# Designs tried in a protein design run: peptides against a protein of PDB entry 5D63. Part 58

Target 1, 292 residues: chain A of PDB entry 5D63
Amino acid sequence: SLRRGIYHIENAGVPSAIDLKDGSSSDGTPIVGWQFTPDTINWHQLWLAEPIPNVADTFTLCNLFSGTYMDLYNGSSEAGTAVNGWQGTAFTTNPHQLWTIKKSSDGTSYKIQNYGSKTFVDLVNGDSSDGAKIAGWTGTWDEGNPHQKWYFNRMSVSSAEAQAAIARNPHIHGTYRGYILDGEYLVLPNATFTQIWKDSGLPGSKWREQIYDCDDFAIAMKAAVGKWGADSWKANGFAIFCGVMLGVNKAGDAAHAYNFTLTKDHADIVFFEPQNGGYLNDIGYDSYMAFY

## One batch from the design tools (peptide; aimed at target 1 D213 C214)

Design b2_p24_4_s4 (made by RFdiffusion4, then SolubleMPNN; from b2_p24_4, 15 letters changed)
Fold by OpenDDE base, seed 5:
Structure b2_p24_4_s4 (fold): chain B 292 residues (1-292), chain A 24 residues (1-24)
Amino acid sequence: as target 1 above (292 residues)
Amino acid sequence: DEAARRFREELERYIRENNAVLAK
């Protein structure tokens, strides 16, 4: 079954993603097909899938940018019914905003069925152009029509997944204690992570003994990422991944504070030095404490 | 492993004594 998380949803037939037009939070804003750039933040194309308790394979889909929800207009079962952004809540009982999401017959892509109408989210005519219509359309679970098949590219991790990635890293000491701050984390591309670092002013910050040293840099980076998240997205129920670690060197005569994030495949962590903006697989310290 | 055990003990001691001093 599909896990709770943030997804980039891509058509199985053409290089088009499900896009909330202009990222607008207005009720009735069209959801359309739109081109995307791999390995980047596609701002209007990220969706938080929240599973409905005790209803198998059924979710709400919240647009991360607008904070509005995928909505089948009037819940109509007519082919060609508009799919729009509309105000809502994560655990709504409104069947216009409830979507059953299950694997298609090919075992890789998903189909998105409206819970009430039993119609499917359809990229009309498989149109790859920007602004192409997405609508509810008749279909079946076993059909091979790529207009109704979607890849769900996971863009977030749960706290448990992050914890597992940390546990696999060779630079975590046996005395390590981790403290989890949130439940679900959007994982940023390094380019975005670096840009936040640049915009924070840290590149121009002067290291000063004790008063502004490694812990201050690491915490400032964490704070900058938090602020960026709050300023960038209207949806709730997730955080932006940015960890802080304390570590000690092998000689046992120096300690350091630094940041870390997850690799592209979310399987490993990579260390980030906020004093110079560098990414490292080995920062020269073994972590005994982290919070993220 | 004895070497690993000793390392852990030394690290724990360091943390207790020097955790407040982050030099980098």
Scores: peptide ipSAE 0.033, ipTM 0.622, DockQ to the pose 0.153
OpenDDE base, seeds 1, 2, 3, 4: peptide ipSAE 0.024, 0.032, 0.032, 0.031; ipTM 0.312, 0.606, 0.618, 0.610

Design b2_p24_5 (made by RFdiffusion4)
Pose (drawn by RFdiffusion4):
Structure b2_p24_5 (pose): chain A 292 residues (1-292), chain P 24 residues (1-24)
Amino acid sequence: as target 1 above (292 residues)
Amino acid sequence: AAMDTYLAERETRTWELYNEAMEA
């Protein structure tokens, strides 16, 4: 089963993502194929998949930017029916916004079926051009047609996954305690994490004993990332990944406060120095506390 | 002992800064 999370959904035949055109929140805004840039935030192409209680392999798909839902127009089973963004709720009973998502016959890509119509999300004619029509279409679960096959590229981690990445890190103090604050996190590319640090004003902040020292920098960065999340996205039910750690050096005589993020593969943590914007695999301190 | 006290006080302060940021 596809796990709850945020996904960049890529056609298996051509490198086009599912894109809510112009990120528009208007009802009926077309969902189309569009090119993308890896290791960036693709602002119109992120989808929060919310599992439906007791309805196996079925979800709502909420565009992260617009807050609107993937909707099969009037629930029609006619091939070519429009797939658009539409207002809705995470746990709706409206079958126009319910999607059964299971692995295709290639075992890697998925097919997306409308719960009401039993038709599939289809990149019409396999068209790779920007703005290509995506429609509901007749199809089967097992066929190899790439027009109806999609890679769900996971862009978020659960709290259990973030905890696992931290636990595998070699720079964790024996007294370490972590404090988990949310359940599902959008993992940022370093390019975006750095842009938030720049835009927070922290690059210009001067170190001052106690009144603006390492704890102040780290907390400010976490707060800046939290503000960025709420100000940038309209969908609810997730948080942005940015941790704060306190750590102690090997000699046991100095402590430091700093931030952390995750690697691209989501398996490991990487430390971030908020006083200078640097990313480090070893910051010189072992973490005795973290909150994220 | 002094260093452990110091780390406990620092952890408390970090939580106070975090709460203040949440209240703002």

Design b2_p24_5_s1 (made by RFdiffusion4, then SolubleMPNN; from b2_p24_5, 16 letters changed)
Fold by OpenDDE base, seed 1:
Structure b2_p24_5_s1 (fold): chain B 292 residues (1-292), chain A 24 residues (1-24)
Amino acid sequence: as target 1 above (292 residues)
Amino acid sequence: SEFEKKLEEREKRLLEKFAAALAA
């Protein structure tokens, strides 16, 4: 049961990911196998899986960068049919863009079956080279062919998952109130998060009493992340994770505003100080309010 | 207390900033 979310989709046989060539939004852009770099964004290799209501295990796959959708050319059941990016919508009825995604026989990887043709997304010949053909190919759900098995590495969290991560953190005040602004969040690597911070101008911003203090820094960081998201991705239906917190210290005589993001495994939060770009497990405050 | 008042003011300012951003 695959959840709605953003995934990096990796072949089970070779270190190759499903890549929209050049991230192009043009109809008919090839989807190909391509190498990837762990713990990076992998710009052209992120896919938003949107579940189709009342159709079991069936999704559209929107390329995050291009905003186009995985499309089996002409919906053909012929082995070797091209899989391309093509314009579409999240809840389309076009069977060329509907994909049934379920666990393979190994219980870890998934197979991706076109809803109409019943063929499977196949890394042709298991070719690990950049630009290797990905095509529709005949197969069965129980077949062990790694050319048709894919790991879905989740790159996003739901608001509920974020909420759970916050709840597990020991630096949350008893009066905590969280305000959830979106439903699904792309979680950035720290390197990307830091780069956004640098590009925002915040490293050069001067703290000024009340007029530009901790809350302004924290909000400016969130705004910078939001803008980065809007400028970077053409797909809709998700946000970039960057939280704002208000906290009080243990002594109850000082308050602070700061940011937070999620750890790599999405199980915990880490605090981010927008005044210096530091990541901390303990920022010295207990959060009584958060926005994310 | 004076501290509580300060917290309330910060909360208010933050909420206002978020409200403005959401309305945009």
Scores: peptide ipSAE 0.030, ipTM 0.634, DockQ to the pose 0.620
OpenDDE base, seeds 2, 3, 4, 5: peptide ipSAE 0.029, 0.028, 0.031, 0.027; ipTM 0.629, 0.621, 0.634, 0.617; seed 4 fails the geometry check

Design b2_p24_5_s2 (made by RFdiffusion4, then SolubleMPNN; from b2_p24_5, 15 letters changed)
Fold by OpenDDE base, seed 4:
Structure b2_p24_5_s2 (fold): chain B 292 residues (1-292), chain A 24 residues (1-24)
Amino acid sequence: as target 1 above (292 residues)
Amino acid sequence: SEFEKRLAEREKRLFEKFQKALEE
């Protein structure tokens, strides 16, 4: 089954993603097909899928930017019914905002069925143009129509997945203790991570013994990422991934504080030095503590 | 007060420990 998480949802037939027009929080805002750029944030095209307890394979889809939810207009089963952003809650009982999401017959893509109407999210005519209509449309689970097939590209990790990535890294001290702060984390591209770092003022900050040294830099980076998240997204129930580590060198006579994030494939961590903005596979320390 | 003394001692110990441990 589809895991709780943040997804970029891409059509299986054409290079279009499910986009909330202008990222607007207004009720009735059209959801449309729109082009996207790989390895970027794609601001209006991220959706938090929240599984509904005790309802198999059924989710709400919250637009990360607007904080509104994917909504089938009036829950109508008519082909061509508008799919819009609308105010809601993660665990709503409103069938207009409940979506059954399961694998299509090809085993790779998903279909998105409205729980009430049993119609499917459809990129009308497979139109690849920006602003193309997305609507509810009649269909079946087993048919191969690419207009109704979607790739769910996971843009987030669970705390458990992050923990696993840390655990398999070779630069973890035997005394390591990790402290998980959140449940789901949007993983940023390095370019975005770096931009947050730049905007934080850290590149111009002066290292000073004890009063502003490694721990201050590392915590300042985490704070900057947290603020960026709060300022950028209206949805709740997730965090932006940015870890802090304390590490000790091999000799055991020096310690350092630094940041870390996840690699593109989310399988590994990469260390980030907030004092110079560098990404490293080996920062020269083994982590004995992390919080993220 | 005794409380203030204990707090001061704790802070001193922590500061010294950090000076030795966090070198970069």
Scores: peptide ipSAE 0.015, ipTM 0.477, DockQ to the pose 0.058
OpenDDE base, seeds 1, 2, 3, 5: peptide ipSAE 0.005, 0.008, 0.010, 0.014; ipTM 0.370, 0.440, 0.347, 0.490

Design b2_p24_5_s3 (made by RFdiffusion4, then SolubleMPNN; from b2_p24_5, 16 letters changed)
Fold by OpenDDE base, seed 3:
Structure b2_p24_5_s3 (fold): chain B 292 residues (1-292), chain A 24 residues (1-24)
Amino acid sequence: as target 1 above (292 residues)
Amino acid sequence: SAFEQALEERERRLLEKIAKAEAE
């Protein structure tokens, strides 16, 4: 079963992703196939999948950028019916915006079926060009047509997954206490994380004893990431991952405050030093407290 | 338990050290 999360949805046949054209919030904005760049934020191509309670394998798909929802135009079962962005809510009862998402016959990709029409999201003709039509089309769950098969690349982690990643890290003190602030986190590429750091002004900030030292830098970084998230995305119900840790060194004679994020595969954490923008697998401290 | 007491003692010692030293 597909879990709640943010996904980059890629066609199984061609290197094309489901894209909300221009990231527009206007009702009726076309959803199209578009090229993407791996390991980057594909701004118009991120979708928050919200599972519908008591409806098996059924979700709304909210475009992260626009805050609008994937919508089958008029809920029509006619092949070629447009799929667009449209205003909505995460737990809508509108069948035009409800999508049953289950594994395809290949066991790795998914098919996306409209709940009402029972037609499938289709990259028409498997067209790999930017702006290619995505439409509702007749199909079955068991057929192998790659036009209707999609890889769901998960771009977020749950709080539980983040907690597990922390737990696996060897640089956690025996007295560690973690505090979870949100339920689902978009995990940023390091390049994006670094850019936020640069834009925050922290690279030019001066370390000053007590009044602006390690904890101030670490909190400022988290605040910057939070603001970036609020300014960048119109969808709700998720956060941007950026943790704060307090740690003590092996000798036990020094404490430090720093940040951390998740590795690309979401299985581990990597430490981030907000005073110099460095990423480290070992920052020289064992964390006794984190919030994220 | 002995284990719980050991944990409490360890925590106390750690807190004392943290209060005394903060890294740049």
Scores: peptide ipSAE 0.025, ipTM 0.461, DockQ to the pose 0.060
OpenDDE base, seeds 1, 2, 4, 5: peptide ipSAE 0.006, 0.000, 0.023, 0.021; ipTM 0.389, 0.341, 0.498, 0.490

Design b2_p24_5_s4 (made by RFdiffusion4, then SolubleMPNN; from b2_p24_5, 18 letters changed)
Fold by OpenDDE base, seed 5:
Structure b2_p24_5_s4 (fold): chain B 292 residues (1-292), chain A 24 residues (1-24)
Amino acid sequence: as target 1 above (292 residues)
Amino acid sequence: SSFEAELERREQRLLEKFQQALAE
């Protein structure tokens, strides 16, 4: 089944993603097809899928930017019914906002069926233009219609996945203890992560012995990412991935505090030096403590 | 102990390591 997480949802037939128009939080805001740029944030095109307890394969889809939910207008089963953003809650009982999401017949893409109407999210006519209509449309689970097939590209990791990525890294000390702060993390592209670092003022911060040294830089970066998350997204129930580590060198005579994030494929971590903005596969220290 | 208390303990250990390094 589809895991809880943040997804970029792309049509299987054309290079178009499910987009909340202008990221507006107004009820009735159209959800449309829109072009996207791979390996970028795609601000209005991220959706938090929250599984409904005790209802198999059924989710709410919260737009990360607006905090509103994918909503089939009036729950109508009529082909061509608008799909819009609408206020809601993650565990709503409103069938207009409940979506059964399962694999399509091709085994790779998903279909998105409204729980109530049993119609499917459809990119009307497979239109690849910006602003193309997305609507509820009649269909079946076994049909191969690409207008109703969607790739769910995971843009987040669970705390367990992050923990696993850390555990695979060779630069972890035998005494390592990790402290998980959240449950689901949006993983940022390095370009965005770097921009947050730049905007934080850290590039111009002066290193001072003990009073503002490695741990202060690392914690300041963590705080900057947290603030960026709070300021950028209206949805709740997730965090922005940015870790802090404490490490010791191989000789055991030097210690350091630094940041880390996840690689593009989410399988590994990469170290980030907040004192110079560098990304490193080996920062020269083995971590004995992390929080993220 | 709280997370914050644990963090402080770890940071203290870090400081001790730095102090040792500086003493050498």
Scores: peptide ipSAE 0.025, ipTM 0.514, DockQ to the pose 0.140
OpenDDE base, seeds 1, 2, 3, 4: peptide ipSAE 0.019, 0.011, 0.019, 0.007; ipTM 0.476, 0.464, 0.495, 0.321

Design b2_p24_6 (made by RFdiffusion4)
Pose (drawn by RFdiffusion4):
Structure b2_p24_6 (pose): chain A 292 residues (1-292), chain P 24 residues (1-24)
Amino acid sequence: as target 1 above (292 residues)
Amino acid sequence: SALDDMIALARELIAEDRKDKAIV
C-alpha cells in the first residue's frame, strides 16, 4: 500500500509530472502534464495523499500549494473526462475525489483509479508537452500502457522515518533524547533550506554572548522554516522538516546549538550551522537533545 | 504549546551547560 505522504507524481513513459495548472485554487483548474526540475521544490506538482479509513488503497489527493483536490469531472466514466483541481476535504465521501492507488504490473509505478467511475488517470496520448491533457480513461489494472502508469516519488518522511535517520547517525550522545512535534514532514532540498535561511535575516545576525548566541540562531532558523511552511502552502496535515539539536564536544567541555535536515534519499541527517549557512556531516558535537 | 515547551527546555539545558561548559 502507498503510505500517507507528499508525492511528486511522474508519468512512467515520459518525464512529465502531474501539475495543477498555475497552482490555481479555482474550481475546475486543469491538471496537466508538465516538465520538472529534480532537487527543487516543484511548486504546482506536490500532492498530499490522505488514506481513507476502512477503504482499502483509497485516498484523496490534495495539491500542496492550492489546497484543492484531484477531481474527476462529474464522476463520468467516459474516456477523456477532465481531471481538475476542485474544492473538497481530506476525508470526503465524494467519489469524484477518491482514488484507488495500487502498483501497476511493473511493480514500481502505480495506476490511479477513480473510486466512483473505475477509470484511470491517463496522460492523453503520452504527450510530453507542457500542459498536456490528463483525463480519466478506460483501462485495466494489469496492462502495460505507460499513459496510465505513474511513479509516486516520495517527498516527505514520517516522524518514524526521521527518528530512524537520526538513530543511524554516528554523532549522537549517549544521553540523547529526541522530541517529536508533528507526524509527516516535507523534506527540503538544501537549495530551499538555504533560501529560507537567507530570507530569515540570519546571515546578517551577529553573535552576542547569551543575548544572541548559538541557541538563538538555531531557534530562529526553525521558526523561519515553520513560518515559511504556513506562508507557502495552502494544504494542511503536514509540516516542514527542520530540526534543532543541542550537542556537546568530545572533551565534554563545550556545547553548541545547531540545526539539521535530511539527505535526498531520506536515510540520514545532515547538520546545518545557522551562524554561517554551512552543511556538515560532522559539526564537532554529539547531540544530547533534538526537537523537530 | 509543545514547541514552546521544547524551546524552554532547550534554553534551560543551555543555562545548565553554562555552569561548567563553554557555549560556542

Design b2_p24_6_s1 (made by RFdiffusion4, then SolubleMPNN; from b2_p24_6, 12 letters changed)
Fold by OpenDDE base, seed 1:
Structure b2_p24_6_s1 (fold): chain B 292 residues (1-292), chain A 24 residues (1-24)
Amino acid sequence: as target 1 above (292 residues)
Amino acid sequence: SKEAEMEALLRKLMAEFRKTMKIV
């Protein structure tokens, strides 16, 4: 079953993703097929899937950028019905915005069925061009038509998944305490994470004893990421992953504060030194505390 | 607010951090 999370949704037949045109928050904005760039944010192509309680495999899909929801126009079952962005809420009862998402017959891709109309999200004619029509279309769960099959590339982690990744890391002190601040985290590509770091002014910040040392750098980075998140996305119900750790060195005579993020596969953490912008598998400290 | 709670937590954690060891 599909988990709550943020997804990049890619067609199974052609290299096209589900895109909210121009990221517009206007009601009726077309959802279209659009090219994407791997290992980038793909701003208009991220969707928060919120599971509906007590309705099996059924979700709302909120565009992360616009804060609007995937909507089947008038809930029509007619083939070719437009799929648009429209204002809504995560737990709406509007069947125009409720989507049953289950594995296709191939076991790897998903199909997206409108809860009310029972039609499927279809990349019309499998058109790979930018702006290609996405519509509701008749279909069945067992049909192999790639126009209606979608890969859900998970771009976020739950707090539990992050916790598990931390627990697998060898540089965690026996006295470690983790403090979870949010429930779901968008995991940024390193390039984006680094750009936020650059834009924060930290590269030009001077280390000063106590008044602006490691903890200030680490917190400033987290604050910068938080601000970036708030300024970049209109959707709610998620955070941007950027952890802070406090660690002690092997000798036990020095402590350091630093950041960490997740690897691309979300299975492990990588340390980030906000004083120099470096990514490290071993920062030279064992963490006794983290918050993220 | 969540922000206020987070700030309070951060302050507490930082206070504990500063008490312990050589900070680099």
Scores: peptide ipSAE 0.145, ipTM 0.583, DockQ to the pose 0.489
OpenDDE base, seeds 2, 3, 4, 5: peptide ipSAE 0.117, 0.141, 0.139, 0.133; ipTM 0.623, 0.582, 0.607, 0.576

Design b2_p24_6_s2 (made by RFdiffusion4, then SolubleMPNN; from b2_p24_6, 13 letters changed)
Fold by OpenDDE base, seed 5:
Structure b2_p24_6_s2 (fold): chain B 292 residues (1-292), chain A 24 residues (1-24)
Amino acid sequence: as target 1 above (292 residues)
Amino acid sequence: SKEEEAIRLLREKVAEFRKTMKIV
C-alpha cells in the first residue's frame, strides 16, 4: 500500500507530472500535466498523500505549495471532468477529494481513482505538453492505459525512516540519543540545501570562541531551513529535513556540532559542515546526540 | 510538547558540550 508521504507524481507514458497550475490556492485552479526537472524541487508538483483512517487505500492529496487539495469537479463520473485544486482538509469526508490509490496491473505504477465517481485521474490523450488537461475518466484497475498510470516518486521520509538511516551510519557513537522533532520530512536536493545555507549568511559568519562556534553554526542552519520551509510552502503536516548532531572525535578530546541530511535514495545520511558548506561521508566525529 | 522537550534537552546538551570538551 502507498505510504503517507510527499510525492512527485509522474505519468507512466510520457515525461509529464501532475502540476497545480501556477501553484494558485484559488478554488478551481486547474491541475495539469507539466514537464519537470529531475533532482530539483518541482514547486507546483509536490503532493502530500494523507491516508484516510479506516478507509483502505484512500487518501487526500494536498498540494505542498498551495495547501489546496486535488478535487474532482462536482464529483462527476463523466469522462473529461476537470480535476482542480480546491480548499479542503486532510481527513475530509468529501468524496470529491478522496482518492483510492493502488498499484496498476504492471506492478510499478499506480492508478488514482476518485472514491465517489470511481473514475480515474487521466492525462488526456497522453498529451506531454505543458498545461495538458488532467481529468476524471472511465477506466478499470486492470487495463494498461498509460494515460491513467502514474509513478509515485517519494520525496519525503518518515521519522522512522530517518532514524533507520542514521542507525546504519558507521559514525554514530555507542551512547547516541536521537530526538525526533517531526513526523514526515521533505528531503531537499543538495543544491537547494546549499542555497539555503548561502542565503542564511553563514558563509560570511565569523567563528568566535564559544559565543559563535560550531553549535551556533549548526543551529543557525537548522533555523534557516525551518524558516525556508515556512516561507515556501502553504501545506502543513510535514517538515524540511535538516538535522543537527553533536559528536566526539576518536581521541575523545574534541567535540563538534554539525548538520546532516539524507542521500538521494534516502537510505543513508550525509554530513554537512555549516562552517564551510561541505558535504562529507566522514566528518571526523562520532555522534552522541542528534535532533531533526 | 515533544518538540519543546527536545529543544530543552538540546540546550542542556549544548551547555554540557561547551563545558567539557574542546569545541571547534
Scores: peptide ipSAE 0.161, ipTM 0.543, DockQ to the pose 0.607
OpenDDE base, seeds 1, 2, 3, 4: peptide ipSAE 0.088, 0.110, 0.092, 0.034; ipTM 0.554, 0.532, 0.544, 0.378

Design b2_p24_6_s3 (made by RFdiffusion4, then SolubleMPNN; from b2_p24_6, 12 letters changed)
Fold by OpenDDE base, seed 3:
Structure b2_p24_6_s3 (fold): chain B 292 residues (1-292), chain A 24 residues (1-24)
Amino acid sequence: as target 1 above (292 residues)
Amino acid sequence: SAEDEAVALLREKMEELRKTMKIV
């Protein structure tokens, strides 16, 4: 079954993603097919899938940017019914905004069925052009029509997945204690992470003994990422991944504070030095504490 | 076990270090 998380939803037939037009929060904003750039933040194309308790395989889909929800207009079962962004809540009972999401017959892609109408989210005519119509359309779970098949590219990790990634890293001290601050984390590309670092002013910050040293840099980076998240996205119920670690060197006579993020495949962590903006697989310290 | 003892000793050592060592 599909896990709670943030997804980039890509058509199985053409290189088009489900896009909320202009990222607008207005009720009735069209959801359309649009091109995307891999390994980047596709701002209007990220969707938080929230599973509905006690309703099998059924979710709301919140646009991360606008904070509005995928909505089948009037819940109509008519083929060609518009799919739009509309105000809502994560655990709504409105069947216009409830989507049953299960694997297609190919075992890799998903189909997205409206809970009420039983029609499917359809990239009309498989049109790969920007702004192509996405609509509710008649279909079945077993048919192979790529217009109604979607890849769910996971862009976030759960706290448990992050914890597992940390646990696999060889640079964790035997006394390690981790503190989980949130439940779900959007994982940023390094380019975006670096840009936040640059915009924070940290590259121009002067290291000063005790008064502004490693811990200040590491916490400032986390604060910058948090602020970036708050300023960039209108949806709630997730955080932006940026960890803080305290580590001790091999000799056990020096400690350091630094950041970390996740690798592209979300399986491992990579260390980030906020004093110089470097990414390292080995920062020269073994972590005895982290919060993220 | 020997492993448990080693971990216990390490924890004790690190706790002592945390009381006195400043991060840089």
Scores: peptide ipSAE 0.040, ipTM 0.514, DockQ to the pose 0.142
OpenDDE base, seeds 1, 2, 4, 5: peptide ipSAE 0.039, 0.039, 0.036, 0.039; ipTM 0.527, 0.526, 0.536, 0.518; seed 5 fails the geometry check

Design b2_p24_6_s4 (made by RFdiffusion4, then SolubleMPNN; from b2_p24_6, 10 letters changed)
Fold by OpenDDE base, seed 3:
Parts: sequence; structure tokens; C-alpha cells
Structure b2_p24_6_s4 (fold): chain B 292 residues (1-292), chain A 24 residues (1-24)
Amino acid sequence: as target 1 above (292 residues)
Amino acid sequence: SAEDEAIALLRELMEEFRKTMKIV
């Protein structure tokens, strides 16, 4: 079954993603097919899937940017019914905004069925053009029609997945204690992470003994990422991944505070030095504490 | 509570960090 998380939803037939037009929060904003750039933040194309308790395989889909929800217009079962962004809540009972999401016949992609109408989210005519219509359309779970098949590229990790990634890293001290602050984390591309770092002013910050040293840099980076998240996204119920670690060197005579993020495949962590903006697989310290 | 314990541990670790380690 599909897990709670943030997804980039890509058509199985053409290089098009489910896009909320202009990222608008207005009720009735069209959801359309749109091109995307891999390994970047596709701002209007990220969806938080929230599973509905006690309703099998059924979710709301919140647009991360607008904070509005995928909505089948009037819940109509008519083929060609518009799918739009509309105000809502994560655990709504409105069947216009409830989507049953299950594997398609190919075993890799998903189909998205409206809970009420039983029609499927359809990239009409498989049109790869920017702004192509996405609509509710008749179908079945076993059909192979790529117009109704979608890859769910997971862009976030759960706290448990993050914890597991940390646990696999060889640069963790035997005394390590981790503190999880949130439940679900959007994982940023390094380019975006770096840009946040640049915009924070940290590249121009002066290291000063005790008064502004490693912990200040690391916490400032964490704060900058948090602020960026709050300023960038209208949806709630997730955080932006940026960890803080305290570590000790191999000699045991020096300690450092630094950041870390996750690799592209979300399986490992990579260390980030907020004093110079570098990414390292080995920062020269073993972590005895982290919070993220 | 677990939260209280976590806070206490953080304080302890930070204090030890300051006292016993070269901070860079």
C-alpha cells in the first residue's frame, strides 16, 4: 500500500507530472499535466498523500505549494469531469477529495480512483503538452491505459526512514542519541539546500570562539531551512529535512557541530558543513547526538 | 517523561561538549 508522504506524481506514458496550475490556492484551479525537471523542486507538482484511517488505500492529496486538495468537480462520474485544487482538510469526509490509490496492472505505477465516483484520474489523450487536461474518466483497475497510470516518486522520508539511514552510517558514536522532531520530511536536492545556506548569510558569517562557533552555524542552518519551509509551502503536516549533529573526532579531543541531509535515494545521510557549505561522506567526527 | 529525559540529556551532552572538548 502507498505510504503517507510527499510525492511527485508522473504519468506512466509521457514525461508529464500532475501540476496545480500556477500553484494557485483558488478554489477550482485546474490540475493539469506539465513537464518537470528531475532532481529539482517542481514547486507546483508536489502532493502530500494523507491516508484516511479505516478506509483502505484511500487518501487526500494536498498540494504542497498551495495547501489545497485534489478535488473531482462536483464528484461527477462523467468522463471528462475536471480535477481541480480546492480548499479542504487532510481527513475530510468529502468524497470529491478522497482518492483510492492502488497499484496498476504493471505493478510499478498506480491508479488514482475517486472514492465517490469510482472514476480515475486521467491525463486526457495522454497529452504531453504543458497545461494538458487532467480529468476523471471511466476505467478499471486492471486496464493498461497509460493515461490513467501514475508513478509516485516519493520526495519525503518518514522519521523512521531517517533514523534507519543514520543507523547505517559508519560515523556514529557508540553513545549516539537521536531526537526526532517531526514525522515526515521533504528531502531537498543539494542545490536547494545550498541555496538556502547561501541565502541565510552563513557564508559571510565569522567564526568566533564560543560566541559564534560550530553549534551556532549548525543551528543557524537548521533555522534557515525551517524558515525557508514555512515561507515556501502552504501545506502543513511535514517538515524540511535538515539535521544537526554533535560529534567527536577519532582522537577524542575535539568536538564539532554540523548538519546533515539525506542522499538522493534516501538510504544514507551526507554531512553538511555549515561553515563552508561542503558536503562530505566523512566529516571527520562520529556523532554522539543528533536532532532532526 | 521521554521529553524531559531528552532535554536533560541534551543539556548534559552540551555541557560536557563545552567542558571537555576542543570546540571547532
Scores: peptide ipSAE 0.177, ipTM 0.575, DockQ to the pose 0.439
OpenDDE base, seeds 1, 2, 4, 5: peptide ipSAE 0.022, 0.165, 0.161, 0.160; ipTM 0.447, 0.580, 0.583, 0.579

